# Designs tried in a protein design run: peptides against a protein of PDB entry 5VJI. Part 47

Target 1, 62 residues: chain A of PDB entry 5VJI
Amino acid sequence: NTLVVLHKSGLLEITLKTKELIRQNQATQAELDQLKEQTQMFIEATKSRAPQAWAKLQASLT

## One batch from the design tools (peptide; made by RFdiffusion4, then SolubleMPNN)

Design b2_p21_3_s2 (from b2_p21_3, 7 letters changed)
Fold by OpenDDE base, seed 2:
Structure b2_p21_3_s2 (fold): chain B 62 residues (1-62), chain A 21 residues (1-21)
Amino acid sequence: as target 1 above (62 residues)
Amino acid sequence: SEDDKLLELLDQLLADALAAS
C-alpha cells in the first residue's frame, strides 16, 4: 500500500521531519517576533522617558 | 501562510496514504 511504499522509500521520514522543522521554525519565529516587540517597547521607553512606557515594558517581561 | 499551506499539503499526503492502506 501507499503508506508502506512511503515508509520504505524514506519519503515518510522526510515528510515527518519536514513538518517538524516547519513547526520548529514557526516557534522560533514567534519568539523572534516577541523579542522584536520587546525591543521596540524598550526603544520607546528610552525615548519617551515616561514611567508608563517603562511599566509597559516591564509587564511584557513578566 | 505559506508554511501553513505546506503543512496542509503534507497532512493531506499522509491522510491519503493512511486511507489507502
Scores: peptide ipSAE 0.168, ipTM 0.750, DockQ to the pose 0.883
Fold by OpenDDE base, seed 1:
Structure b2_p21_3_s2 (fold): chain B 62 residues (1-62), chain A 21 residues (1-21)
Amino acid sequence: as target 1 above (62 residues)
Amino acid sequence: SEDDKLLELLDQLLADALAAS
């Protein structure tokens, strides 16, 4: 059957590995996006004299 | 997203293979 052919040819493993790599990439991208957001909050805090800006940043880090 | 579309295609491939088995 088709599944057996995919398995024996190695294409099933490649397919599953590709899916895993995409998921890992998505997870890494999510972490990067979070860091970018935190960086932006840091920038806003440094540009502001408002304690609330620093409080917001602190909340994002905890 | 582009990655989501690719994942969907891969899932469809696997589903089709399973159905044909």
Scores: peptide ipSAE 0.167, ipTM 0.750, DockQ to the pose 0.852
Fold by OpenDDE base, seed 3:
Structure b2_p21_3_s2 (fold): chain B 62 residues (1-62), chain A 21 residues (1-21)
Amino acid sequence: as target 1 above (62 residues)
Amino acid sequence: SEDDKLLELLDQLLADALAAS
């Protein structure tokens, strides 16, 4: 059957590994996006020197 | 989402293989 062919050919393993790598990449990208946002808040805090900007950054780090 | 579409394609491949078995 098709599943047996996929398994014996190695395509099933490739398919499952590809799915896992995509999910891992998505998780890593989410962390990277969060860091980028925090970096932007840090930049804004240093520019404005306003307490509310630092408070916003602090809230994002909790 | 490109990754989501690829995941759906892979899921469909697996589902079709299971159904054909």
Scores: peptide ipSAE 0.169, ipTM 0.750, DockQ to the pose 0.892
Fold by OpenDDE base, seed 5:
Structure b2_p21_3_s2 (fold): chain B 62 residues (1-62), chain A 21 residues (1-21)
Amino acid sequence: as target 1 above (62 residues)
Amino acid sequence: SEDDKLLELLDQLLADALAAS
C-alpha cells in the first residue's frame, strides 16, 4: 500500500506541509504586492500633492 | 508558475498513492 508507505515514512506529512507552505508563500507574496502598490500610490500622492492622488490612496486602503 | 507546477506534482503524487491503495 503506497499510502501506508508514504505515511509511515513521513513523506506524506512532508508532502502536505510542502503544499501548505507554498500556498502560504503565495498568499504572503500577494499581500506584499498589494503593499508595494499602495506604497507606490503613497509616493505618487506625495509627489503630486493633488487631492485626487490622496483620494485614490485612501480608496485603496479600504 | 513554478509553484503551481510543484503543487500539481504533489497532487498527482497523492492521487497516485490513493489510487494504488
Scores: peptide ipSAE 0.166, ipTM 0.749, DockQ to the pose 0.857

Design b2_p21_3_s3 (from b2_p21_3, 10 letters changed)
Fold by OpenDDE base, seed 3:
Structure b2_p21_3_s3 (fold): chain B 62 residues (1-62), chain A 21 residues (1-21)
Amino acid sequence: as target 1 above (62 residues)
Amino acid sequence: SEDQKLLELIEQLLKDALAAS
């Protein structure tokens, strides 16, 4: 049947691996976006002498 | 059949992953 053919050809493994890589990519992208946001908050904090900006950054790191 | 059900599940999982990417 189709499933047997997919398995024996290796295509099933590739398909499942692709799904997993997409999932991992999503997780990595989320972490990257968080880092970008934290970086922006850091930049804004360095430009500001207001303690609120630093408090916001600190809250994002906890 | 059981194999068809498994294929349908895999297809749905891939579809969901692609839609979320």
Scores: peptide ipSAE 0.069, ipTM 0.652, DockQ to the pose 0.062
Fold by OpenDDE base, seed 2:
Structure b2_p21_3_s3 (fold): chain B 62 residues (1-62), chain A 21 residues (1-21)
Amino acid sequence: as target 1 above (62 residues)
Amino acid sequence: SEDQKLLELIEQLLKDALAAS
């Protein structure tokens, strides 16, 4: 049985762990992208001096 | 993505193993 071999060899565990790490990586990347967007809004807010820009930034942080 | 490609590779390897058994 292939599944039994995979399990006994440890490859199944490695495979499942790899899947989990990929999932975590994707989640972390999403958070990073959000931070990048917020950073950009911050930069734009500082440049524009417009209250709307600050409001937009604040809304993104909630 | 690279991670997705890795998953696809693993899946293919498993499929190949099953087919060979």
Scores: peptide ipSAE 0.040, ipTM 0.607, DockQ to the pose 0.370
Fold by OpenDDE base, seed 5:
Structure b2_p21_3_s3 (fold): chain B 62 residues (1-62), chain A 21 residues (1-21)
Amino acid sequence: as target 1 above (62 residues)
Amino acid sequence: SEDQKLLELIEQLLKDALAAS
């Protein structure tokens, strides 16, 4: 059957590894997006000098 | 995204292979 053929050819292993790498990439991207958001909040806090902006940044770090 | 599309294709491939077995 198709699954047996994929396994014997090594394509199943490659397919599963590719799936895992995509998952890891997504997780890394999420962390990167969080850092970008925190950076933006920091920039806004420095520009506005408003206490609420610093409070927002503080909350994001917890 | 392109990666998400590829993931969906892989998942479909695996489902098809299992169903055809």
Scores: peptide ipSAE 0.049, ipTM 0.625, DockQ to the pose 0.849
Fold by OpenDDE base, seed 1:
Structure b2_p21_3_s3 (fold): chain B 62 residues (1-62), chain A 21 residues (1-21)
Amino acid sequence: as target 1 above (62 residues)
Amino acid sequence: SEDQKLLELIEQLLKDALAAS
């Protein structure tokens, strides 16, 4: 059957690995986006010197 | 996203392969 052919050819493994790599890429991108947001909050806190901005940053890091 | 579309295509491929077995 088709599944047996895919398995024996190695294509199934490649397909499953591709799915996993895409998933990992998405997870890494999400972490990067979070870091960018935290960095932006830090920049804004340093510019405003407002206590509420620092409080917001601190809350995001806890 | 493009990655999501690719995931969906792969999932459909796997489903089709299983159904054809």
Scores: peptide ipSAE 0.046, ipTM 0.620, DockQ to the pose 0.850

Design b2_p21_3_s4 (from b2_p21_3, 7 letters changed)
Fold by OpenDDE base, seed 1:
Structure b2_p21_3_s4 (fold): chain B 62 residues (1-62), chain A 21 residues (1-21)
Amino acid sequence: as target 1 above (62 residues)
Amino acid sequence: SADEKLLELLDQLLADALAAS
């Protein structure tokens, strides 16, 4: 059957590994997006010099 | 996204393989 052929050819393993790598990439991208947001809050905090802006940044880091 | 489309294709491949088994 097709599943046996995929397994014996190695394509099943490649398929499953590819899915895993994509999911890992998605997780890494989410972390990167969070860092970008935190960076923006940092920039805004430095510009405003307002304590509440720093508090907002601190809350995002905890 | 491209990753989402690829995941869908891979899932379909696996589903088809299972159905044909």
Scores: peptide ipSAE 0.146, ipTM 0.737, DockQ to the pose 0.901
Fold by OpenDDE base, seed 5:
Structure b2_p21_3_s4 (fold): chain B 62 residues (1-62), chain A 21 residues (1-21)
Amino acid sequence: as target 1 above (62 residues)
Amino acid sequence: SADEKLLELLDQLLADALAAS
């Protein structure tokens, strides 16, 4: 059957690995986006020197 | 997105293979 052929040809493994790599890439991108946002909050905190800005940053890090 | 479209394609491939088995 098709699934057996897909498995024996190695295409099933490639398909599953490709999906996993895409998911990992998406997760990494999400982490990067979060870091960028936190960096912006840090910059704002340093500029304002307001306790509220630092509190906002602190909340984002938890 | 391109990644989403590719994932859909791969899922369809797997579904078709399973159904045809």
Scores: peptide ipSAE 0.144, ipTM 0.736, DockQ to the pose 0.855
Fold by OpenDDE base, seed 3:
Structure b2_p21_3_s4 (fold): chain B 62 residues (1-62), chain A 21 residues (1-21)
Amino acid sequence: as target 1 above (62 residues)
Amino acid sequence: SADEKLLELLDQLLADALAAS
């Protein structure tokens, strides 16, 4: 059957590995996006020098 | 996104394989 062909050809393993790598990439990208957001809050805090901006940054780091 | 579309495609491939078994 088709599933057996996929398995014996190696395509099933490649398919499952590809899915896992995509999910890992998504997780890493999410962490990177969080860091970018925190960096932006830091930049805004230094520019505004407003206590509210620093408080916002501090809250994001917890 | 491209990754989401690829994941959907891969899931469909697996589903089709199971259905054709």
Scores: peptide ipSAE 0.146, ipTM 0.736, DockQ to the pose 0.848
Fold by OpenDDE base, seed 2:
Structure b2_p21_3_s4 (fold): chain B 62 residues (1-62), chain A 21 residues (1-21)
Amino acid sequence: as target 1 above (62 residues)
Amino acid sequence: SADEKLLELLDQLLADALAAS
């Protein structure tokens, strides 16, 4: 059957690995987006010099 | 996104293979 052919040809392994790599990439992208947001909060804190901005940044790091 | 579309395609491939088995 088709599943057996995919397995024997190696395409099943490649397909599953590809899916895993995409999911890992998505997770890494989410972490990167979070870091970008935290960086923006840091920049805003340094510009405003307001305690509230630093508190907001600190809360995001917990 | 492109990644989402690719995942959907791969899922469809696997689903078709399972259905044919």
Scores: peptide ipSAE 0.144, ipTM 0.734, DockQ to the pose 0.891

Design b2_p21_4_s1 (from b2_p21_4, 13 letters changed)
Fold by OpenDDE base, seed 1:
Order: sequence, then structure tokens, then C-alpha cells
Structure b2_p21_4_s1 (fold): chain B 62 residues (1-62), chain A 21 residues (1-21)
Amino acid sequence: as target 1 above (62 residues)
Amino acid sequence: NDELSRLALEILKEVEEALKQ
């Protein structure tokens, strides 16, 4: 069957590795997006100097 | 070889479906 051919040719390993790399890339992107959001909160806290903005940032870091 | 070509296309199709998940 096709699965056996994929395995014997090495393409199954490549496919599984590719899927894992995609997953890791997505996880890294999510972490980057979180960091960007935290950076934005930091910038806003710095601009406003409002205690509420700093409290919001602090809550996001826990 | 038609049989080999058919098999190759089937492999590519399954790889494509696997990458969609």
C-alpha cells in the first residue's frame, strides 16, 4: 500500500518531520505574538504613567 | 512507466493531505 511505500522511501519520515516543524513554527509565532502584546502594554504604561496601565502589564506577566 | 507515475501521484496526494493537518 501507499503507506508502506512512503515508509520504505523515507518520505514518511520527511512528512512527519515537516509537520513537526510546522507545529514548532506555530508555537514560536504564538510566543512572539504574546511578547508583542506585552511590549504594547509596556509602551502604553510608559506613555500614560497611569497606575491602571502598570497593573494591567503586571497581571499579564504572571 | 504509467504505474510508477500513478504511484508517485498517489504519494504526493497523501503527503499533501498530511500537511494540511
Scores: peptide ipSAE 0.031, ipTM 0.557, DockQ to the pose 0.098
Fold by OpenDDE base, seed 2:
Structure b2_p21_4_s1 (fold): chain B 62 residues (1-62), chain A 21 residues (1-21)
Amino acid sequence: as target 1 above (62 residues)
Amino acid sequence: NDELSRLALEILKEVEEALKQ
């Protein structure tokens, strides 16, 4: 049984840990992407001086 | 031996599938 071999060798634990790390990395990346978007909205708001740009930024921060 | 090699390939395949999910 391959599963038994994986378990006894420790490779199953490594595999499961790797999957979890990938998941966590994806979650962190999503947060980072959101921050990047918010940063861009901030930059645009400062450039445009338009109230609607600030409103858009404010809405994104909630 | 051939049996061990086959087992290794099967293990690698299962690991690969696990990493895809």
Scores: peptide ipSAE 0.030, ipTM 0.551, DockQ to the pose 0.101
Fold by OpenDDE base, seed 5:
Structure b2_p21_4_s1 (fold): chain B 62 residues (1-62), chain A 21 residues (1-21)
Amino acid sequence: as target 1 above (62 residues)
Amino acid sequence: NDELSRLALEILKEVEEALKQ
């Protein structure tokens, strides 16, 4: 059957690996986006003398 | 041939379904 062909040809393994890579990519992208946001808050805090900006940054890091 | 083409399409369909999960 089709599943047997997929397995024997190695395509099943490739498919499963592809799914895993997609998942990992999504997780990495989420972490990157969070880091970008934190970086932006840091930039804003350094440009501002307002303590609220630093408090906001601190809250984001916890 | 037609049979091989049919099998290939079935394989692609299974891959597509697997990637949706």
Scores: peptide ipSAE 0.031, ipTM 0.557, DockQ to the pose 0.096
Fold by OpenDDE base, seed 4:
Structure b2_p21_4_s1 (fold): chain B 62 residues (1-62), chain A 21 residues (1-21)
Amino acid sequence: as target 1 above (62 residues)
Amino acid sequence: NDELSRLALEILKEVEEALKQ
């Protein structure tokens, strides 16, 4: 069947691997975005010296 | 990923058509 042909040609493996790589890339990008946001909150906390800014940062780390 | 799923379906469709002849 078509699935067998796709498997034997290697295209199934490539498709599945590509799908996984896209998923991993999206997850990594989300983590990076979170880190960027946390970094910004850290910068703001250091500049403002406001306890609420530190509390906001702390909440983001939980 | 919807785009990849769409591409996979296209590939399957093309392979299916190739197997008909």
Scores: peptide ipSAE 0.033, ipTM 0.558, DockQ to the pose 0.068

Design b2_p21_4_s2 (from b2_p21_4, 14 letters changed)
Fold by OpenDDE base, seed 4:
Structure b2_p21_4_s2 (fold): chain B 62 residues (1-62), chain A 21 residues (1-21)
Amino acid sequence: as target 1 above (62 residues)
Amino acid sequence: NLLTSLVALITLKEVEEALKK
């Protein structure tokens, strides 16, 4: 049985751990992208000094 | 996905070993 071989060889554990690490990496990347976007909105808000830009930034922080 | 790919590789290896005998 392939599953038994995977388990006994340790490859199943490695595969599952790798999948989890990929998931965590994707989640971290999403948070990083969000922070980058928020940073850009902050920069634009400081440049434009428009209330709309600050409102947009505030909405993104909720 | 990764698991499916790994299973496929192992299956191919098993087939190769069987054909060598």
Scores: peptide ipSAE 0.080, ipTM 0.638, DockQ to the pose 0.060
Fold by OpenDDE base, seed 3:
Structure b2_p21_4_s2 (fold): chain B 62 residues (1-62), chain A 21 residues (1-21)
Amino acid sequence: as target 1 above (62 residues)
Amino acid sequence: NLLTSLVALITLKEVEEALKK
């Protein structure tokens, strides 16, 4: 059957590995986006003396 | 998902080859 052919040809392994790499890439991208957001909040907090800006930054770091 | 799509494409190829014979 198709599944047996996929397994013996190595395509099943490649497919599963590709799916895992996509998942890992998405996780890494999410962490990067979070860092970018935290950086932006930090910049805004340093420019502002408003406690609210620092509160938002603090909340993002917890 | 990716696996489902791959299986579908291979199945379609098998059908095409069968029709050519």
Scores: peptide ipSAE 0.076, ipTM 0.633, DockQ to the pose 0.062
Fold by OpenDDE base, seed 2:
Structure b2_p21_4_s2 (fold): chain B 62 residues (1-62), chain A 21 residues (1-21)
Amino acid sequence: as target 1 above (62 residues)
Amino acid sequence: NLLTSLVALITLKEVEEALKK
């Protein structure tokens, strides 16, 4: 059947590996987005000199 | 999902080859 052919051809393995890579990519992207946001908050805190901005940054890092 | 899409493509390809012959 098709599943057996997929397995024997190696396409099943490639498919599963691709799915895993997509998952890892999504996780990495989420971490990157978080870092970008934290960086922006850091920049804003530095510019504003407002304690609220620093508090916001601290909250994001906890 | 990706797997089902791949299976569908292979199935369609099999059908196409069968129709050619």
Scores: peptide ipSAE 0.077, ipTM 0.637, DockQ to the pose 0.062
Fold by OpenDDE base, seed 1:
Structure b2_p21_4_s2 (fold): chain B 62 residues (1-62), chain A 21 residues (1-21)
Amino acid sequence: as target 1 above (62 residues)
Amino acid sequence: NLLTSLVALITLKEVEEALKK
């Protein structure tokens, strides 16, 4: 069947590896977006010099 | 999903090759 052919040709392994790479890429992108958000909060906290902004940043890092 | 898409592409390729003959 098609699954056996895909396995013997190596395409199944490539497909599974590709899925894993896509998953890892998505996870890394999510972490990057979170870091960007935290960095923005840090910048805003330094600009405002308001304790509320620092409290918000601290809460996001827990 | 990715596997289904791969199978579909392979099937289309096989059909194209068959039509060339």
Scores: peptide ipSAE 0.072, ipTM 0.594, DockQ to the pose 0.064

Design b2_p21_4_s3 (from b2_p21_4, 10 letters changed)
Fold by OpenDDE base, seed 2:
Structure b2_p21_4_s3 (fold): chain B 62 residues (1-62), chain A 21 residues (1-21)
Amino acid sequence: as target 1 above (62 residues)
Amino acid sequence: NEALSKVALEILKEVKEALEK
């Protein structure tokens, strides 16, 4: 069947590797998004000079 | 040809399913 053909041709391995890369990309993107949010909170904290903003930032880092 | 097209579609289906898992 087609699965056997995919396996023998090496395309199955490529497909599975692609899936893994997509997963890793998603994980990295999530970390990046978190960092971006933390950066924004840092910027807001520096602007506001309000203890609450710094507390919010600190909470996000823990 | 039509036979090859069917095979291609089946391969694409399998690849799609694999990527969705």
Scores: peptide ipSAE 0.028, ipTM 0.532, DockQ to the pose 0.094
Fold by OpenDDE base, seed 5:
Structure b2_p21_4_s3 (fold): chain B 62 residues (1-62), chain A 21 residues (1-21)
Amino acid sequence: as target 1 above (62 residues)
Amino acid sequence: NEALSKVALEILKEVKEALEK
Protein backbone atom coordinates (compact mmCIF):
# COMPACT_ATOMS: atom_id res chain seq x y z
CA ASN B 1 0.00 0.00 0.00
CA THR B 2 0.93 3.66 -0.11
CA LEU B 3 2.08 3.70 3.50
CA VAL B 4 4.60 0.97 2.76
CA VAL B 5 5.86 2.95 -0.20
CA LEU B 6 6.16 6.07 1.93
CA HIS B 7 8.10 4.15 4.53
CA LYS B 8 10.52 2.62 2.07
CA SER B 9 11.09 5.91 0.28
CA GLY B 10 11.86 7.75 3.50
CA LEU B 11 8.92 10.11 3.18
CA LEU B 12 7.17 8.65 6.20
CA GLU B 13 10.19 9.47 8.34
CA ILE B 14 10.15 13.02 7.01
CA THR B 15 6.45 13.28 7.77
CA LEU B 16 6.88 12.08 11.32
CA LYS B 17 9.87 14.35 11.82
CA THR B 18 7.80 17.27 10.60
CA LYS B 19 5.15 16.42 13.15
CA GLU B 20 7.75 16.41 15.89
CA LEU B 21 9.20 19.72 14.76
CA ILE B 22 5.76 21.28 14.83
CA ARG B 23 5.27 20.03 18.36
CA GLN B 24 8.61 21.41 19.46
CA ASN B 25 7.89 24.70 17.78
CA GLN B 26 4.63 24.99 19.66
CA ALA B 27 6.36 24.30 22.96
CA THR B 28 9.03 26.89 22.23
CA GLN B 29 6.40 29.42 21.25
CA ALA B 30 4.61 28.88 24.54
CA GLU B 31 7.81 29.55 26.44
CA LEU B 32 8.43 32.64 24.37
CA ASP B 33 4.94 33.92 25.08
CA GLN B 34 5.49 33.41 28.78
CA LEU B 35 8.73 35.35 28.62
CA LYS B 36 7.02 38.16 26.76
CA GLU B 37 4.37 38.36 29.44
CA GLN B 38 6.94 38.43 32.19
CA THR B 39 8.84 41.13 30.35
CA GLN B 40 5.72 43.22 30.08
CA MET B 41 5.02 42.86 33.79
CA PHE B 42 8.58 43.93 34.50
CA ILE B 43 8.17 47.01 32.36
CA GLU B 44 4.92 47.91 34.08
CA ALA B 45 6.47 47.43 37.49
CA THR B 46 9.34 49.76 36.68
CA LYS B 47 7.02 52.40 35.26
CA SER B 48 4.37 52.46 37.95
CA ARG B 49 6.56 51.78 40.98
CA ALA B 50 3.39 50.37 42.46
CA PRO B 51 3.88 47.58 44.98
CA GLN B 52 1.05 45.59 43.46
CA ALA B 53 2.81 45.59 40.10
CA TRP B 54 5.93 44.14 41.64
CA ALA B 55 3.86 41.60 43.50
CA LYS B 56 2.24 40.59 40.23
CA LEU B 57 5.62 40.15 38.60
CA GLN B 58 6.94 38.12 41.50
CA ALA B 59 3.92 35.87 41.40
CA SER B 60 4.49 35.22 37.70
CA LEU B 61 8.00 33.98 38.38
CA THR B 62 6.98 31.32 40.85
CA ASN A 1 -6.69 12.44 -13.97
CA GLU A 2 -9.10 10.51 -11.79
CA ALA A 3 -6.73 7.63 -11.17
CA LEU A 4 -4.01 9.92 -9.92
CA SER A 5 -6.50 11.80 -7.78
CA LYS A 6 -7.53 8.61 -6.07
CA VAL A 7 -3.92 7.74 -5.36
CA ALA A 8 -3.31 11.20 -3.95
CA LEU A 9 -6.31 10.94 -1.66
CA GLU A 10 -5.12 7.59 -0.40
CA ILE A 11 -1.70 9.02 0.36
CA LEU A 12 -3.22 11.99 2.18
CA LYS A 13 -5.43 9.70 4.22
CA GLU A 14 -2.56 7.53 5.33
CA VAL A 15 -0.32 10.51 6.07
CA LYS A 16 -3.07 12.04 8.17
CA GLU A 17 -3.42 8.84 10.14
CA ALA A 18 0.32 8.72 10.71
CA LEU A 19 0.32 12.30 11.98
CA GLU A 20 -2.42 11.46 14.45
CA LYS A 21 -0.17 9.02 16.26
Scores: peptide ipSAE 0.029, ipTM 0.546, DockQ to the pose 0.085; fails the geometry check
Fold by OpenDDE base, seed 4:
Structure b2_p21_4_s3 (fold): chain B 62 residues (1-62), chain A 21 residues (1-21)
Amino acid sequence: as target 1 above (62 residues)
Amino acid sequence: NEALSKVALEILKEVKEALEK
């Protein structure tokens, strides 16, 4: 059984850990992208001073 | 090598199944 060989060699653990790290990295990247978008909305809100821009930013933070 | 390819495919299949759990 190849799975048994992978388990005994430690490669299965590495593979599973790699999968988890990739998942965590993707989640962190999504949070980072959201923060970047919120930062842009903040910049636009400060520049325009328009209530609509602040409302949009506030909505993104909820 | 066909034999080697079969082994590789089996490994990939089992790894994929394990990762899907």
Scores: peptide ipSAE 0.028, ipTM 0.545, DockQ to the pose 0.086
Fold by OpenDDE base, seed 1:
Structure b2_p21_4_s3 (fold): chain B 62 residues (1-62), chain A 21 residues (1-21)
Amino acid sequence: as target 1 above (62 residues)
Amino acid sequence: NEALSKVALEILKEVKEALEK
């Protein structure tokens, strides 16, 4: 059984750890993208000085 | 080597299945 061989050799643990790291990386990237979007809304709110832009930013933070 | 190729494919299959869980 190949799975048994992978387990005994330690490669299964490496495989599972790699999967977990990929998952964590994807989650971190999603959070980073959200922060970038919120930052952009903040910049636009400060530039426009329009109440609508500030309302949009406020809604994104809730 | 055909035998080695089969072993490699089996390893790839098992690794793929492990990554999908």
Scores: peptide ipSAE 0.027, ipTM 0.535, DockQ to the pose 0.088

Design b2_p21_4_s4 (from b2_p21_4, 12 letters changed)
Fold by OpenDDE base, seed 4:
Structure b2_p21_4_s4 (fold): chain B 62 residues (1-62), chain A 21 residues (1-21)
Amino acid sequence: as target 1 above (62 residues)
Amino acid sequence: NEKLSQEALELLKEVEEALAQ
């Protein structure tokens, strides 16, 4: 059984851990991208002083 | 080799099933 071989060799644990690390990396990247977008909205709000830009930023933070 | 190809496919399926849990 291939799964038994993977388990006994330790490769199954490595595979499962790798998948989890990939998932965590993707989640962290998504949070980082959101922060970058929020930062851009903040910059635009400060530059334009337009109420709609601040409203857009506020909505993104909820 | 078809046999080796099938064995590799089975291995990949077992890994996918393990990862789906």
Scores: peptide ipSAE 0.036, ipTM 0.561, DockQ to the pose 0.088
Fold by OpenDDE base, seed 3:
Structure b2_p21_4_s4 (fold): chain B 62 residues (1-62), chain A 21 residues (1-21)
Amino acid sequence: as target 1 above (62 residues)
Amino acid sequence: NEKLSQEALELLKEVEEALAQ
């Protein structure tokens, strides 16, 4: 059957690993995007020196 | 050919479900 052929050829392992790498890449990208957003909030807080901007940043770090 | 294609599709679906964590 297809499963046996896929397993014996090593393609099953490659398929599983590829899917896992895609998942991990997506998770890492999400974390990176969050960090970018937090960095931007930090920059804006330093520029504005407004308590509201610092409060917004602080809330994002919880 | 069509049967093998369907089997492959089902296997890929099961793999996706197993990795859904």
Scores: peptide ipSAE 0.037, ipTM 0.588, DockQ to the pose 0.117
Fold by OpenDDE base, seed 1:
Structure b2_p21_4_s4 (fold): chain B 62 residues (1-62), chain A 21 residues (1-21)
Amino acid sequence: as target 1 above (62 residues)
Amino acid sequence: NEKLSQEALELLKEVEEALAQ
């Protein structure tokens, strides 16, 4: 069957590794996006000096 | 061989589906 062919050729290992790398990349990107959002909230809090902006930032860091 | 060609296409399809997940 095709699975046996993939395994014997080494392509199964490459395919599974590629899937894992894609997954890790997506996870890292999500963390980066979260950090960017938190950074933006920090910048806005410092600019506005409004207590509501600081409260919003604090809530995001929990 | 038609059978071998079909099996090769199925293999490529399975790889594509695996990468898409």
Scores: peptide ipSAE 0.040, ipTM 0.587, DockQ to the pose 0.119
Fold by OpenDDE base, seed 5:
Structure b2_p21_4_s4 (fold): chain B 62 residues (1-62), chain A 21 residues (1-21)
Amino acid sequence: as target 1 above (62 residues)
Amino acid sequence: NEKLSQEALELLKEVEEALAQ
């Protein structure tokens, strides 16, 4: 059947690898977004000099 | 072959759904 042909041609491996790469990309993007948020909180803390802003940043890093 | 064509379409659909996450 088609699945057998796909496997023998190597396209199944490519398909599965593509799925995995997409998943990993999404995970990396989530980490990047978190870092961006933490960076923004850091910037706000430095600008405001308010203890509450620093507390918010500290909580995000925990 | 009609049957083989349908099998191919079903497989492609499954791949598409899987890639959509």
Scores: peptide ipSAE 0.037, ipTM 0.586, DockQ to the pose 0.153

Design b2_p21_5_s1 (from b2_p21_5, 11 letters changed)
Fold by OpenDDE base, seed 3:
Structure b2_p21_5_s1 (fold): chain B 62 residues (1-62), chain A 21 residues (1-21)
Amino acid sequence: as target 1 above (62 residues)
Amino acid sequence: SDQKLLEELEKLLEQARKDAA
């Protein structure tokens, strides 16, 4: 069966490790995206100098 | 893509589970 073939070939271990690495990469990408968004809010706050923009940035840092 | 690969791997594992059931 499929499970036996995967296990004996070593592909099961590789499959599980690959899934874990992909999920770790997704988590890292999410953190990076958050940082990019925060950076954009910072840029907008410095450009507009509007209190609302700074408040928005401050809220994102919590 | 990584997401597509992840889905394919999940399908493979699901099939393996079905075979074991």
Scores: peptide ipSAE 0.151, ipTM 0.734, DockQ to the pose 0.795
Fold by OpenDDE base, seed 1:
Structure b2_p21_5_s1 (fold): chain B 62 residues (1-62), chain A 21 residues (1-21)
Amino acid sequence: as target 1 above (62 residues)
Amino acid sequence: SDQKLLEELEKLLEQARKDAA
C-alpha cells in the first residue's frame, strides 16, 4: 500500500509540504511579475509624459 | 520545472488514494 509506506516513512508529510511550498512559490512569483509589470508602466509613463500612460498606471494600481 | 515536479507529486498522491480505495 503506497499510502501506508509514505506515511510510515515520513515521505507523505514531506510530499504534502513540498506541494505547499511550490504553490507558495508560484503565488510569490505571480506577485513579483505583477510588480514588474507595474514598474514597467511607471517607467513608460515617465518617459512618454502622456496622460494616457499615467491613467493606465493608475488603473493598474487600484 | 516546479510544474513538472508538482505533477509528479500529484500522481504519487493519486496512486496512494487509489491503493486506499
Scores: peptide ipSAE 0.149, ipTM 0.733, DockQ to the pose 0.866
Fold by OpenDDE base, seed 2:
Structure b2_p21_5_s1 (fold): chain B 62 residues (1-62), chain A 21 residues (1-21)
Amino acid sequence: as target 1 above (62 residues)
Amino acid sequence: SDQKLLEELEKLLEQARKDAA
């Protein structure tokens, strides 16, 4: 019985915690990627000075 | 990768649930 083996060995708790940590890591990575994208739009807006570029950046900040 | 590891862990837990059913 897989469940019994996992529970008795302590691996069930480790497995569940590992899943949670992976999901938290994925969420943090997604936030980081979003920030990187917003940073790029900011850089482009400052370079072009085009109102549309600033509008695009503003739209991304939701 | 994290995704592959996550999938493996999910498969392990799914098998555990099937065994318990």
Scores: peptide ipSAE 0.151, ipTM 0.735, DockQ to the pose 0.833
Fold by OpenDDE base, seed 5:
Structure b2_p21_5_s1 (fold): chain B 62 residues (1-62), chain A 21 residues (1-21)
Amino acid sequence: as target 1 above (62 residues)
Amino acid sequence: SDQKLLEELEKLLEQARKDAA
């Protein structure tokens, strides 16, 4: 059956590892996107004299 | 895409589980 073939061929381990790597990649991408957003808020804050821009940045870093 | 690949892998594993049951 499928499970036996996957296990004996080593493809089961590869399949499981691949799934894990995909999920890790997704998590890393999410963190990267968050950092990009925070960076943009920082840039906007530095260009602004408005206190609320800095407050927004501070809130995002909590 | 990663999502499509993930879904394919999950389907493969699901079929394997059904075969084992």
Scores: peptide ipSAE 0.150, ipTM 0.736, DockQ to the pose 0.814

